# Ledger of designs, part 98: peptides against a protein of PDB entry 7AL2

Target 1, 85 residues: chain A of PDB entry 7AL2
Amino acid sequence: YEIMLIRPKTIDDINYVVDQVLEESNPVILDLSFLEKESPANFKLAGEKIKQMRSNYGAEALLLSRCNDKNLIIIAPKGVSLVRK

## One batch from the design tools (peptide; made by RFdiffusion4, then SolubleMPNN)

Design b2_p29_3_s2 (from b2_p29_3, 11 letters changed)
Fold by OpenDDE base, seed 1:
Structure b2_p29_3_s2 (fold): chain B 85 residues (1-85), chain A 29 residues (1-29)
Amino acid sequence: as target 1 above (85 residues)
Amino acid sequence: SELEEKIIELNKFIGASEEEIEETLKRLL
């Protein structure tokens, strides 16, 4: 698999993340800082999609970093484990 | 702290459990 990196800016980008996780089985490291700052509606939508992937499709999600200019989350498809050491 | 509160808020945003929130706080703070 591939690890995708994206800073979503549009609904198309959000749907791209969903497709990568669910259809392509690729982990995605995403920065939600643009949506958080520029579009409350799309930020909310992104969160809903993440929760749906976790609850309905067995995806894992983990907050990686929070700072002034970044909101980093990794989403892993079912079968790819996020392991802490 | 403010940072702690934001980390908690973002974890809830992505559907994290209380256990996951505690682990994230331990990792990031």
Scores: peptide ipSAE 0.634, ipTM 0.918, DockQ to the pose 0.848
Fold by OpenDDE base, seed 2:
Structure b2_p29_3_s2 (fold): chain B 85 residues (1-85), chain A 29 residues (1-29)
Amino acid sequence: as target 1 above (85 residues)
Amino acid sequence: SELEEKIIELNKFIGASEEEIEETLKRLL
């Protein structure tokens, strides 16, 4: 698999994340800082999509960092394990 | 702290359980 990197700015970007996780089975490291600052509605949508992927498709989500206008989250599809040593 | 509260809020935002939030706080702080 591939690990995708994205800082979503649009609904299309959010749907890209969903497609990568659910259809391509690729983990995605995403920075939600743009949406958080520029679009409350799309920020909320992104959160809802993450919750849906976790609840309905067995995806995992983990907050990686919160600092300096970064909001980094990794979303892993079912079958890709996120492990802390 | 303010940072702790922000981390908690973001975790809840992405659907984290209380246990996951606790582990994230241990990792990030």
Scores: peptide ipSAE 0.632, ipTM 0.917, DockQ to the pose 0.852
Fold by OpenDDE base, seed 4:
Structure b2_p29_3_s2 (fold): chain B 85 residues (1-85), chain A 29 residues (1-29)
Amino acid sequence: as target 1 above (85 residues)
Amino acid sequence: SELEEKIIELNKFIGASEEEIEETLKRLL
């Protein structure tokens, strides 16, 4: 698989993340800082999509960083384990 | 702290459990 990196700015970008995780089975490292600052509605939508992927499709998601003006989250599809050592 | 509260808020935002939140706090703080 591939690891996708994206800083979503639009609904299309959010849907791209969903497609990568659910259809392509690729982990995604995403920075939500743009949406958090510029679009409360799309920021909320992104969060809802992440919750849905976790609840309904067995995806994992965890916050990587909240420093340096970033909001970094990794989403892993079912079958890809996130391990902290 | 403010950072701690933000980390908690973001974790809740993405649907993290209390255990996941605690682990994230330990990792990031």
Scores: peptide ipSAE 0.630, ipTM 0.917, DockQ to the pose 0.883
Fold by OpenDDE base, seed 3:
Structure b2_p29_3_s2 (fold): chain B 85 residues (1-85), chain A 29 residues (1-29)
Amino acid sequence: as target 1 above (85 residues)
Amino acid sequence: SELEEKIIELNKFIGASEEEIEETLKRLL
């Protein structure tokens, strides 16, 4: 698999994240800082999509960082485990 | 603290459990 990196700005970007996790089985590291600042509606949508992937498709999600104007989350598809050392 | 509250808020936003929140706080603070 590949690890995708993205800072979503549009609904198309949010749907791209969903497709990468559910259809391509690729983990995604995403920065939600743009949506958090610029679009409350799309920020909310992104959160709903993450929750849906976790509850309905067995995806795992972890907050990686909240600093330097970043809001970093990793989402891993079912079958790719996130292991803490 | 303000940072702690933000970390908790974002974790709840993505559906994290209380255990996951505690582990994240230990890792990031």
Scores: peptide ipSAE 0.625, ipTM 0.916, DockQ to the pose 0.813

Design b2_p29_3_s4 (from b2_p29_3, 12 letters changed)
Fold by OpenDDE base, seed 5:
Structure b2_p29_3_s4 (fold): chain B 85 residues (1-85), chain A 29 residues (1-29)
Amino acid sequence: as target 1 above (85 residues)
Amino acid sequence: SEKEKKIIELAKFIGMSEEEIKETLEELL
């Protein structure tokens, strides 16, 4: 599989993340900092999509970093395990 | 701390469990 890196800016980007996880079975490392700052509505939508993927499709999602310029989350499709060492 | 609160808030936002949040705090703080 491939690991996708994206800083979503639009609804299309959010849907791209969903497609990568659910259709392509690729993990995605995404930075939500743009949406958090620029679009509360789309930030909320992104969070809802992540929760839905976890609840309905067995995806995992973990926060990787939280700082001034980044809001990094990894979301992995079912079958790809996120393991802390 | 404020940093801790922001981590917890975002973790809950994406649906992380209490255990996942605990482990995340251990890693990030």
Scores: peptide ipSAE 0.719, ipTM 0.937, DockQ to the pose 0.933
Fold by OpenDDE base, seed 4:
Structure b2_p29_3_s4 (fold): chain B 85 residues (1-85), chain A 29 residues (1-29)
Amino acid sequence: as target 1 above (85 residues)
Amino acid sequence: SEKEKKIIELAKFIGMSEEEIKETLEELL
């Protein structure tokens, strides 16, 4: 598989993330800082999609970094485990 | 702290469990 890196700015980008996780089975590292600042509605949508993937499709999602200019999250599809060492 | 509150807020936003949040706080703080 591939690991996708994206800072979503549009609904199309959000749907791209969903497709990568569910259809392509690729982990995604995403920065939600743009949506958090610029579009509360799309930020909420992104969060809902992440929760849906976790609850309905066995995806795993964890916060990697939270600072001034980063809102970094990894989403892994079912079958790819996230492990802390 | 403010940083802790923001981490918890975002973790809950994406549906992390209480245990996952605890481990994340240990890692990021």
Scores: peptide ipSAE 0.718, ipTM 0.936, DockQ to the pose 0.932
Fold by OpenDDE base, seed 3:
Structure b2_p29_3_s4 (fold): chain B 85 residues (1-85), chain A 29 residues (1-29)
Amino acid sequence: as target 1 above (85 residues)
Amino acid sequence: SEKEKKIIELAKFIGMSEEEIKETLEELL
């Protein structure tokens, strides 16, 4: 599989993330800082999509970093485990 | 702290469990 890196700016970008996780089975590293600052509606949508993937499709999602200019999250599809060492 | 509060808020936003949040705080703080 491939690991995708993206800083979503549009609904199309959010749907791209969903497609990568559910259809392509690729982990995605997201920076949600743009949506958090520029679009409360799309930020909320992104969060809802992440929770739906966790609840309905067995995806896992963890926070990697949080600061003023970064909002980094990794989403792993079912079958790819996130493990702390 | 403010940093801790923001981490917890975002972790809950994406559906992380309490245990996952505690481990994340240990990693990031």
Scores: peptide ipSAE 0.718, ipTM 0.937, DockQ to the pose 0.916
Fold by OpenDDE base, seed 2:
Structure b2_p29_3_s4 (fold): chain B 85 residues (1-85), chain A 29 residues (1-29)
Amino acid sequence: as target 1 above (85 residues)
Amino acid sequence: SEKEKKIIELAKFIGMSEEEIKETLEELL
């Protein structure tokens, strides 16, 4: 699989993340800082999509970083586990 | 702290469990 990196700016970008996780089974590392600052509505939508993938499709999602205009999250599809060492 | 509060809020926002949040705080703080 591939690991996708994206800083979503639009609804299309959010849907791209969903497609990568659910359809392509690729983990995604995303930075939500743009949405958090520029679009409260789309930021909320992104969060809802992440929660839906976790609850309905067995995806995992963890916060990687929160500082200096970075809001980094990794989302992994059901077949890929996130492990801390 | 404020940093801790912001991490917790964002973690809950994306649906992390209490245990996942605890481990994240241990890593990031």
Scores: peptide ipSAE 0.719, ipTM 0.937, DockQ to the pose 0.920

Design b2_p29_4_s1 (from b2_p29_4, 17 letters changed)
Fold by OpenDDE base, seed 1:
Structure b2_p29_4_s1 (fold): chain B 85 residues (1-85), chain A 29 residues (1-29)
Amino acid sequence: as target 1 above (85 residues)
Amino acid sequence: DEKKLLEEYLSAEEELYEDALELVKKILE
């Protein structure tokens, strides 16, 4: 698999993340800081999509870092587990 | 509040925070 890195700016970008996780089974490290600052509506949409992937498709998602200039989250598809060692 | 909503959606995975953060830092180097 590939690990995707993206800072979504549009709804199309959000849907791209969903496709990567659900269709391609690729983990995604995404920075939501652009949406958080520029579009509260799309920021909320992104959160809802993350919830849906977790609840309905077995994805895992973890907030890694939040500061003034970044909001980093990792999303792992069902086939890739996040494991504490 | 969108920030609070996002935190609530992700709270179930917080026990993995330290290990995941370390892994991501290595990947992003």
Scores: peptide ipSAE 0.018, ipTM 0.506, DockQ to the pose 0.127
Fold by OpenDDE base, seed 4:
Structure b2_p29_4_s1 (fold): chain B 85 residues (1-85), chain A 29 residues (1-29)
Amino acid sequence: as target 1 above (85 residues)
Amino acid sequence: DEKKLLEEYLSAEEELYEDALELVKKILE
């Protein structure tokens, strides 16, 4: 698999993330800081999509870092385990 | 409440993966 990196800015970007996780089975490292600051509606949508992937498709989500300039989350598809060593 | 949970997660620097993941799940609902 590939690990995708994206700072989504649009609904198309959000759908790209969903496609990568569910269809391509690729983990995605997201920076949600743009949506959080610039589009509360799309930020909410992104959150809903993440919840759906977790609830319905066995994806895992983990917060990596949150500070003034970034909101980093990793989404792992079913079959890719997130393990801390 | 969500902010409180996030602050708890960041301040605790969770050592156990499962505990951290559980807290994140609560934040993300």
Scores: peptide ipSAE 0.019, ipTM 0.461, DockQ to the pose 0.153
Fold by OpenDDE base, seed 2:
Structure b2_p29_4_s1 (fold): chain B 85 residues (1-85), chain A 29 residues (1-29)
Amino acid sequence: as target 1 above (85 residues)
Amino acid sequence: DEKKLLEEYLSAEEELYEDALELVKKILE
């Protein structure tokens, strides 16, 4: 598998994340800071998509770092477990 | 290689792990 890194800015980017997790079974490390600051609507959409992936497809989500200039989250597909050392 | 990258991210933010879990539950409930 591949680990995708993305700072989504558009709905297309959000859908790309969903495709990577659900269709390609790739973990995604995403920075939601752009959407959080520039598009509350798309930020909400991204959150809803993450919730759906968790609830319906067994994905895991973990907040890596949140501050004024970043909002880093990892989304792992069902086949990839997130484990802290 | 990909696994190592993931582990580096998790390790780098280890100090924030407990707070992060709380925030995830709040934001992504």
Scores: peptide ipSAE 0.024, ipTM 0.458, DockQ to the pose 0.100
Fold by OpenDDE base, seed 3:
Structure b2_p29_4_s1 (fold): chain B 85 residues (1-85), chain A 29 residues (1-29)
Amino acid sequence: as target 1 above (85 residues)
Amino acid sequence: DEKKLLEEYLSAEEELYEDALELVKKILE
C-alpha cells in the first residue's frame, strides 16, 4: 500500500481521502488546518466522513498533532493496524 | 461551534502524539 499525504481544501479533496481509504486501502495523513480556518461547512463534512469510515467501514483514526498551525490526523483502512508501543 | 464539536470528538476518541511524524515512520517501516 501507499501512504497518502494531503491538506484538503475542497469537497473534491475530501472525497479523494474517502476513496483512498475505502477503495484503495491506503492510509492517509491528513492536515485539516485549511478547512478549519477557511470553511466551517467543509470542516464539519470532513469530520462526518471520518466518523462514517470508523463506524461503518472499520477504519481507524488518530490525532497526531494539534496546534495553531496544523491539525494532523492519520486514517488507516480496515486491515492496516496503528500500533502504539 | 462546528470547530469545537470536531475538536472535542477527536480529543475524546483519539490520542495526541509528540514527535508524531517520527513515530509514524517507526511504526510503518
Scores: peptide ipSAE 0.020, ipTM 0.495, DockQ to the pose 0.085

Design b2_p29_4_s2 (from b2_p29_4, 13 letters changed)
Fold by OpenDDE base, seed 2:
Structure b2_p29_4_s2 (fold): chain B 85 residues (1-85), chain A 29 residues (1-29)
Amino acid sequence: as target 1 above (85 residues)
Amino acid sequence: SEEEILNEYLSASPELYEDALELVKKILS
């Protein structure tokens, strides 16, 4: 698999993340800072999509970094475990 | 590598890892 990096700006980008996790089984590291600042509605949508992937498909999500210009989250599909050393 | 990519982001705030995990579980569950 591949690890995808994206800073989503549109609903299409959000759906891209969903497709990568659920269809391609690729982990995604995404920066939600753009949506958080520019579109509260799409930021909320992204959160709901992440909840759905966790609840319905066994995805894992972890906050990696939070600062002024970053809101980094990794989403791992079922079968790819996030392990802290 | 996967490890290198992950470490790059985790190293940004390693002291916040446990709190961050708890936070996302609370918000995104």
Scores: peptide ipSAE 0.023, ipTM 0.428, DockQ to the pose 0.099
Fold by OpenDDE base, seed 5:
Structure b2_p29_4_s2 (fold): chain B 85 residues (1-85), chain A 29 residues (1-29)
Amino acid sequence: as target 1 above (85 residues)
Amino acid sequence: SEEEILNEYLSASPELYEDALELVKKILS
């Protein structure tokens, strides 16, 4: 698999993340800081998509870092486990 | 509000920063 890195800026980018996780089974490390700052509506949408992937498709999501200019999450598709020590 | 959106989003993801960073290092190595 591939690990995708993205800082989403549009709905298309959000859908790209969904496609990567659900269709391609690729983990995604995404920075939501742009959406958080520039588009509350799309930020909410991204969050809902993440919740849906977790709830309905067996994805895992983990917050990596949160600050004013960085909001990093890793999303792992079903079949790729996120394991902590 | 933006705060409500943020809280809703953050509640959906565990906040295991140090462990997560270690995991990322492993995956990306």
Scores: peptide ipSAE 0.023, ipTM 0.500, DockQ to the pose 0.107; fails the geometry check
Fold by OpenDDE base, seed 4:
Structure b2_p29_4_s2 (fold): chain B 85 residues (1-85), chain A 29 residues (1-29)
Amino acid sequence: as target 1 above (85 residues)
Amino acid sequence: SEEEILNEYLSASPELYEDALELVKKILS
């Protein structure tokens, strides 16, 4: 699999993340800071989709860093676990 | 708020941020 990196700015980007996780089974590291600052509606949408992926599709979502300039999250699809060594 | 909604469904607390970043660095290395 591939690990995708993206800082989503549009709904299309959010849907891209969903497709990568659910259809391609690729983990995605995403920075939600743009949406959080520029589009509360799309930020909420992203959160809801992450919730759905976790609740309905067995994805894991780990908050990597939360600060003023970053909201970094990794989403792992079902079958890919995040393990600290 | 949108932030609260997102944070509610994320697995890590603030205390885990550094560990999480280290994990990512290992994955991407």
Scores: peptide ipSAE 0.022, ipTM 0.509, DockQ to the pose 0.181
Fold by OpenDDE base, seed 1:
Structure b2_p29_4_s2 (fold): chain B 85 residues (1-85), chain A 29 residues (1-29)
Amino acid sequence: as target 1 above (85 residues)
Amino acid sequence: SEEEILNEYLSASPELYEDALELVKKILS
């Protein structure tokens, strides 16, 4: 698999993340800082999509970093485990 | 590498527990 890196800015970007996780079975490292600052509606949508992937498709999600200019989350598809050391 | 990036942030994640909890409440609950 590939690990995708993206800082989503649009609904299309959010759907791209969903496609990568569910269709391509690729983990995605997201920076949600743009949506958080610029589009509360799309930030909420992104969260809802992540919730749906976790609840319905067995995806995992983990916060990697949170600061003023970063909101990094990894989403792993079913079959790829996130392991903390 | 992508693996190095992943390992870097995963290793740092435990220090961000409180931030993670807050974010989960906000968008992942």
Scores: peptide ipSAE 0.021, ipTM 0.455, DockQ to the pose 0.129

Design b2_p29_4_s3 (from b2_p29_4, 14 letters changed)
Fold by OpenDDE base, seed 2:
Structure b2_p29_4_s3 (fold): chain B 85 residues (1-85), chain A 29 residues (1-29)
Amino acid sequence: as target 1 above (85 residues)
Amino acid sequence: KDEEILNQYLSAPEELYNDALELVKKILS
């Protein structure tokens, strides 16, 4: 698999994340800082999509970094586990 | 770079890991 990186800016970008996780089974490291600052509605939508992937498809999500201009989250598909050692 | 960020998170002290999980829950639950 591949690990995808994206800073989503549009709904299409959000759907790209969903496709990568659910259809391609690729983990995604995404920076939500743009949506958080520029579009509260799309930020909420992104969160809802992540919740759906977790609840309905067994995806995992973890926060990687949080600061003023960064909100990094990794989303792993069901077949890829996030393990702390 | 991206791998480094992931490794830093996964290798962080348990306290930091738990704090991060709590933040994720607030945002994504």
Scores: peptide ipSAE 0.016, ipTM 0.457, DockQ to the pose 0.120
Fold by OpenDDE base, seed 1:
Structure b2_p29_4_s3 (fold): chain B 85 residues (1-85), chain A 29 residues (1-29)
Amino acid sequence: as target 1 above (85 residues)
Amino acid sequence: KDEEILNQYLSAPEELYNDALELVKKILS
């Protein structure tokens, strides 16, 4: 698999993340800082999509870093585990 | 840089790890 890196700005970007996780089975390192600042509606949508992937498809999501200009989350598809050593 | 952040998170002390999980729950609740 590949590890995708994206800072989504549009609904299309959000759907791209969903496709990478669910259809391609690729982990995604996601920066939500743009949506959080510029589009509360799309930020909420992104959160809902992540919740759905976790609840319905067995994805995992963990926060990597949060600051004023960064909101990094890793999303792993079912079958790829996130392990702390 | 992103790889460095990932490594920092995975190797973080338990306290920082738990704080991050709490923040995730707030964002994704």
Scores: peptide ipSAE 0.017, ipTM 0.458, DockQ to the pose 0.122
Fold by OpenDDE base, seed 4:
Structure b2_p29_4_s3 (fold): chain B 85 residues (1-85), chain A 29 residues (1-29)
Amino acid sequence: as target 1 above (85 residues)
Amino acid sequence: KDEEILNQYLSAPEELYNDALELVKKILS
């Protein structure tokens, strides 16, 4: 698999993330800081999509970093485990 | 490069990792 890195800005980007996780089985590292600042509606949508992937498809989501400039989350598809050393 | 980025965050101090988990529960519940 590949690890995808993206800072979503549009609904198309959000759908891309969903496709990568569910269809391609690729982990995605997202920076949600753009949506958080620029589009509350799309930020909420992204969150709902992440919840759906977790609840319905066995994806795992983990906050990697939250600071003034970043809102980094990794989403791992079912079958890819996030393991801390 | 991508794997290195992932490993850097997964290898963060346990306290930071646990805090992140709690924040996930808050934000994505």
Scores: peptide ipSAE 0.017, ipTM 0.445, DockQ to the pose 0.112
Fold by OpenDDE base, seed 3:
Parts: structure tokens; C-alpha cells; sequence
Structure b2_p29_4_s3 (fold): chain B 85 residues (1-85), chain A 29 residues (1-29)
């Protein structure tokens, strides 16, 4: 698999993330800082999509970093586990 | 698990950041 890196700016970018996780089974490292600052509606949409992937498709999500200039999470598809130690 | 993802994400404790970064570093090594 590949690890995808993206800073989503549009709904198309959000749908790209969903496709990478559910169809391609690729983990995605997301920077949500653009959506958080520029589009509250799309920021909320991104959150709902992540919740749906976790609840319905067995994806995992983990916060990586949160500060003024970045908002990073990793989403792992079912079959790719985030394991400590 | 049932918590709204945005609230859970924004309310995560600071120490979780370092653990997550260490995990990613291990995956990429």
C-alpha cells in the first residue's frame, strides 16, 4: 500500500480521501488546517466522512499534531492497523 | 467510539501528539 499526504481544500479533495481509504486501502495523512480556517461547512463534512469510515468500514483515525498552522490526523483503512510498541 | 470525531480530535490531550508522531516514524523506518 501507499501512504497518501493531502491538505484538502475542496469537496473533491474530501471525496479523494474517502476513495483512497475505502477503495484503494491506502492510509492517508491529512492536514485539515485549510478547511478549519476557510470553510466551516467542509470541515464539518470532512469530520462526518471520517466518522462514517470509522463506524461503517472499520477505519481508524489518530490525531498527530494540532497547532495554529497545522491540524494533522492519520486515517488507516481496515486491514492496516495502527499499532503501538 | 461513538463520540463526534471533530470534538474528539480537537479535545485530544497534548501527550497524544508525541505518541502519534513516534508511531508514524516507526512505520516510515
Amino acid sequence: as target 1 above (85 residues)
Amino acid sequence: KDEEILNQYLSAPEELYNDALELVKKILS
Scores: peptide ipSAE 0.015, ipTM 0.447, DockQ to the pose 0.104; fails the geometry check

Design b2_p29_4_s4 (from b2_p29_4, 14 letters changed)
Fold by OpenDDE base, seed 1:
Structure b2_p29_4_s4 (fold): chain B 85 residues (1-85), chain A 29 residues (1-29)
Amino acid sequence: as target 1 above (85 residues)
Amino acid sequence: SEMELLNEYLSASPELLDDALELVKKILE
């Protein structure tokens, strides 16, 4: 698998994340800071999509960093485990 | 690399992993 990096800005970007996780089975490291600041509606949509992936498709999510200019989350598809050593 | 980035964040605060998961659940439900 590949690890995808993206700072989504549009609904198309959000759907790209969904496709990478569910169809390509690729983990995605996402920076939600743009959506959080510039589009509360799309930020909410992104959150709902992530929730759906977790609830319905067995994806996992982990917050990597939260600060003034970053909102970094990794989303792992079913079959790729996030493991702490 | 992407893997190096992941390892950097995971290694930076391994004790906060559980808290991070909780925060994700809080924010994203």
Scores: peptide ipSAE 0.021, ipTM 0.444, DockQ to the pose 0.099
Fold by OpenDDE base, seed 4:
Structure b2_p29_4_s4 (fold): chain B 85 residues (1-85), chain A 29 residues (1-29)
Amino acid sequence: as target 1 above (85 residues)
Amino acid sequence: SEMELLNEYLSASPELLDDALELVKKILE
């Protein structure tokens, strides 16, 4: 698999993330800082999509880091485990 | 501020996205 890196800015970007996780089975590292600052609606949409992937498709999603410039989240598809030591 | 406290908490350790989103939602409301 590949690990995708993206800072989504549009609904198309959000759907791209969904496709990567569900269709391509690729983990995605997201920076949600743009959506959080520029579009609360799309930020909420992104969150709902992630929740759906977790609840319906066995994906895992963790917040990695948050600061003024970054809101980093990793989403792993079913079959790729997130393990913290 | 609430956002500063949230950032401090979230930066301290990785959390489940659901928990983080819930906290952000409270701030935005």
Scores: peptide ipSAE 0.023, ipTM 0.426, DockQ to the pose 0.167
Fold by OpenDDE base, seed 5:
Structure b2_p29_4_s4 (fold): chain B 85 residues (1-85), chain A 29 residues (1-29)
Amino acid sequence: as target 1 above (85 residues)
Amino acid sequence: SEMELLNEYLSASPELLDDALELVKKILE
């Protein structure tokens, strides 16, 4: 598998993340800082989609770092477990 | 732990996403 890196700016970017996790089974490291600052509506949408992937498709999500310029989250698809070592 | 180290690294150097990715790969191996 590949680990995708993306800082979403549009709804298309959000849907790309969903496709990577659910269709391609690729983990995704997201920086949500752009949406958080520039589009509260799309930020909320991204959050809802992450929750849906967790609830309905067995994805896992973990907050990596939150600071002024970054809001980093990793999303792992079913079959790739995030393990705390 | 590796996860704690990753979180510390990202918090200290959030711009160095490529280096963080390498550590994530190690955790997910």
Scores: peptide ipSAE 0.017, ipTM 0.388, DockQ to the pose 0.044
Fold by OpenDDE base, seed 3:
Structure b2_p29_4_s4 (fold): chain B 85 residues (1-85), chain A 29 residues (1-29)
Amino acid sequence: as target 1 above (85 residues)
Amino acid sequence: SEMELLNEYLSASPELLDDALELVKKILE
């Protein structure tokens, strides 16, 4: 699989993340800082999509870094497990 | 709310946070 990196700015970008996780089975590292600052509505939408992927499709999600200029999250699709070694 | 979403992210897999950060840093170097 491939690990996708993206800083989403639009609804199309959010849907791209969903497609990568659910259809392509690729983990995604995404920075939500743009949406958090520029579009609270789309930030909320992104959160709802992540919740849906976790609840209904077996995805995992983890907050990596939270600061003034970063909001980094990893989303792992079903079949790719986040594990501690 | 933003705070509710943040709390959800923090609670998902807190025991993996440090290891995940280290892995990501290595990948991006």
Scores: peptide ipSAE 0.020, ipTM 0.489, DockQ to the pose 0.102

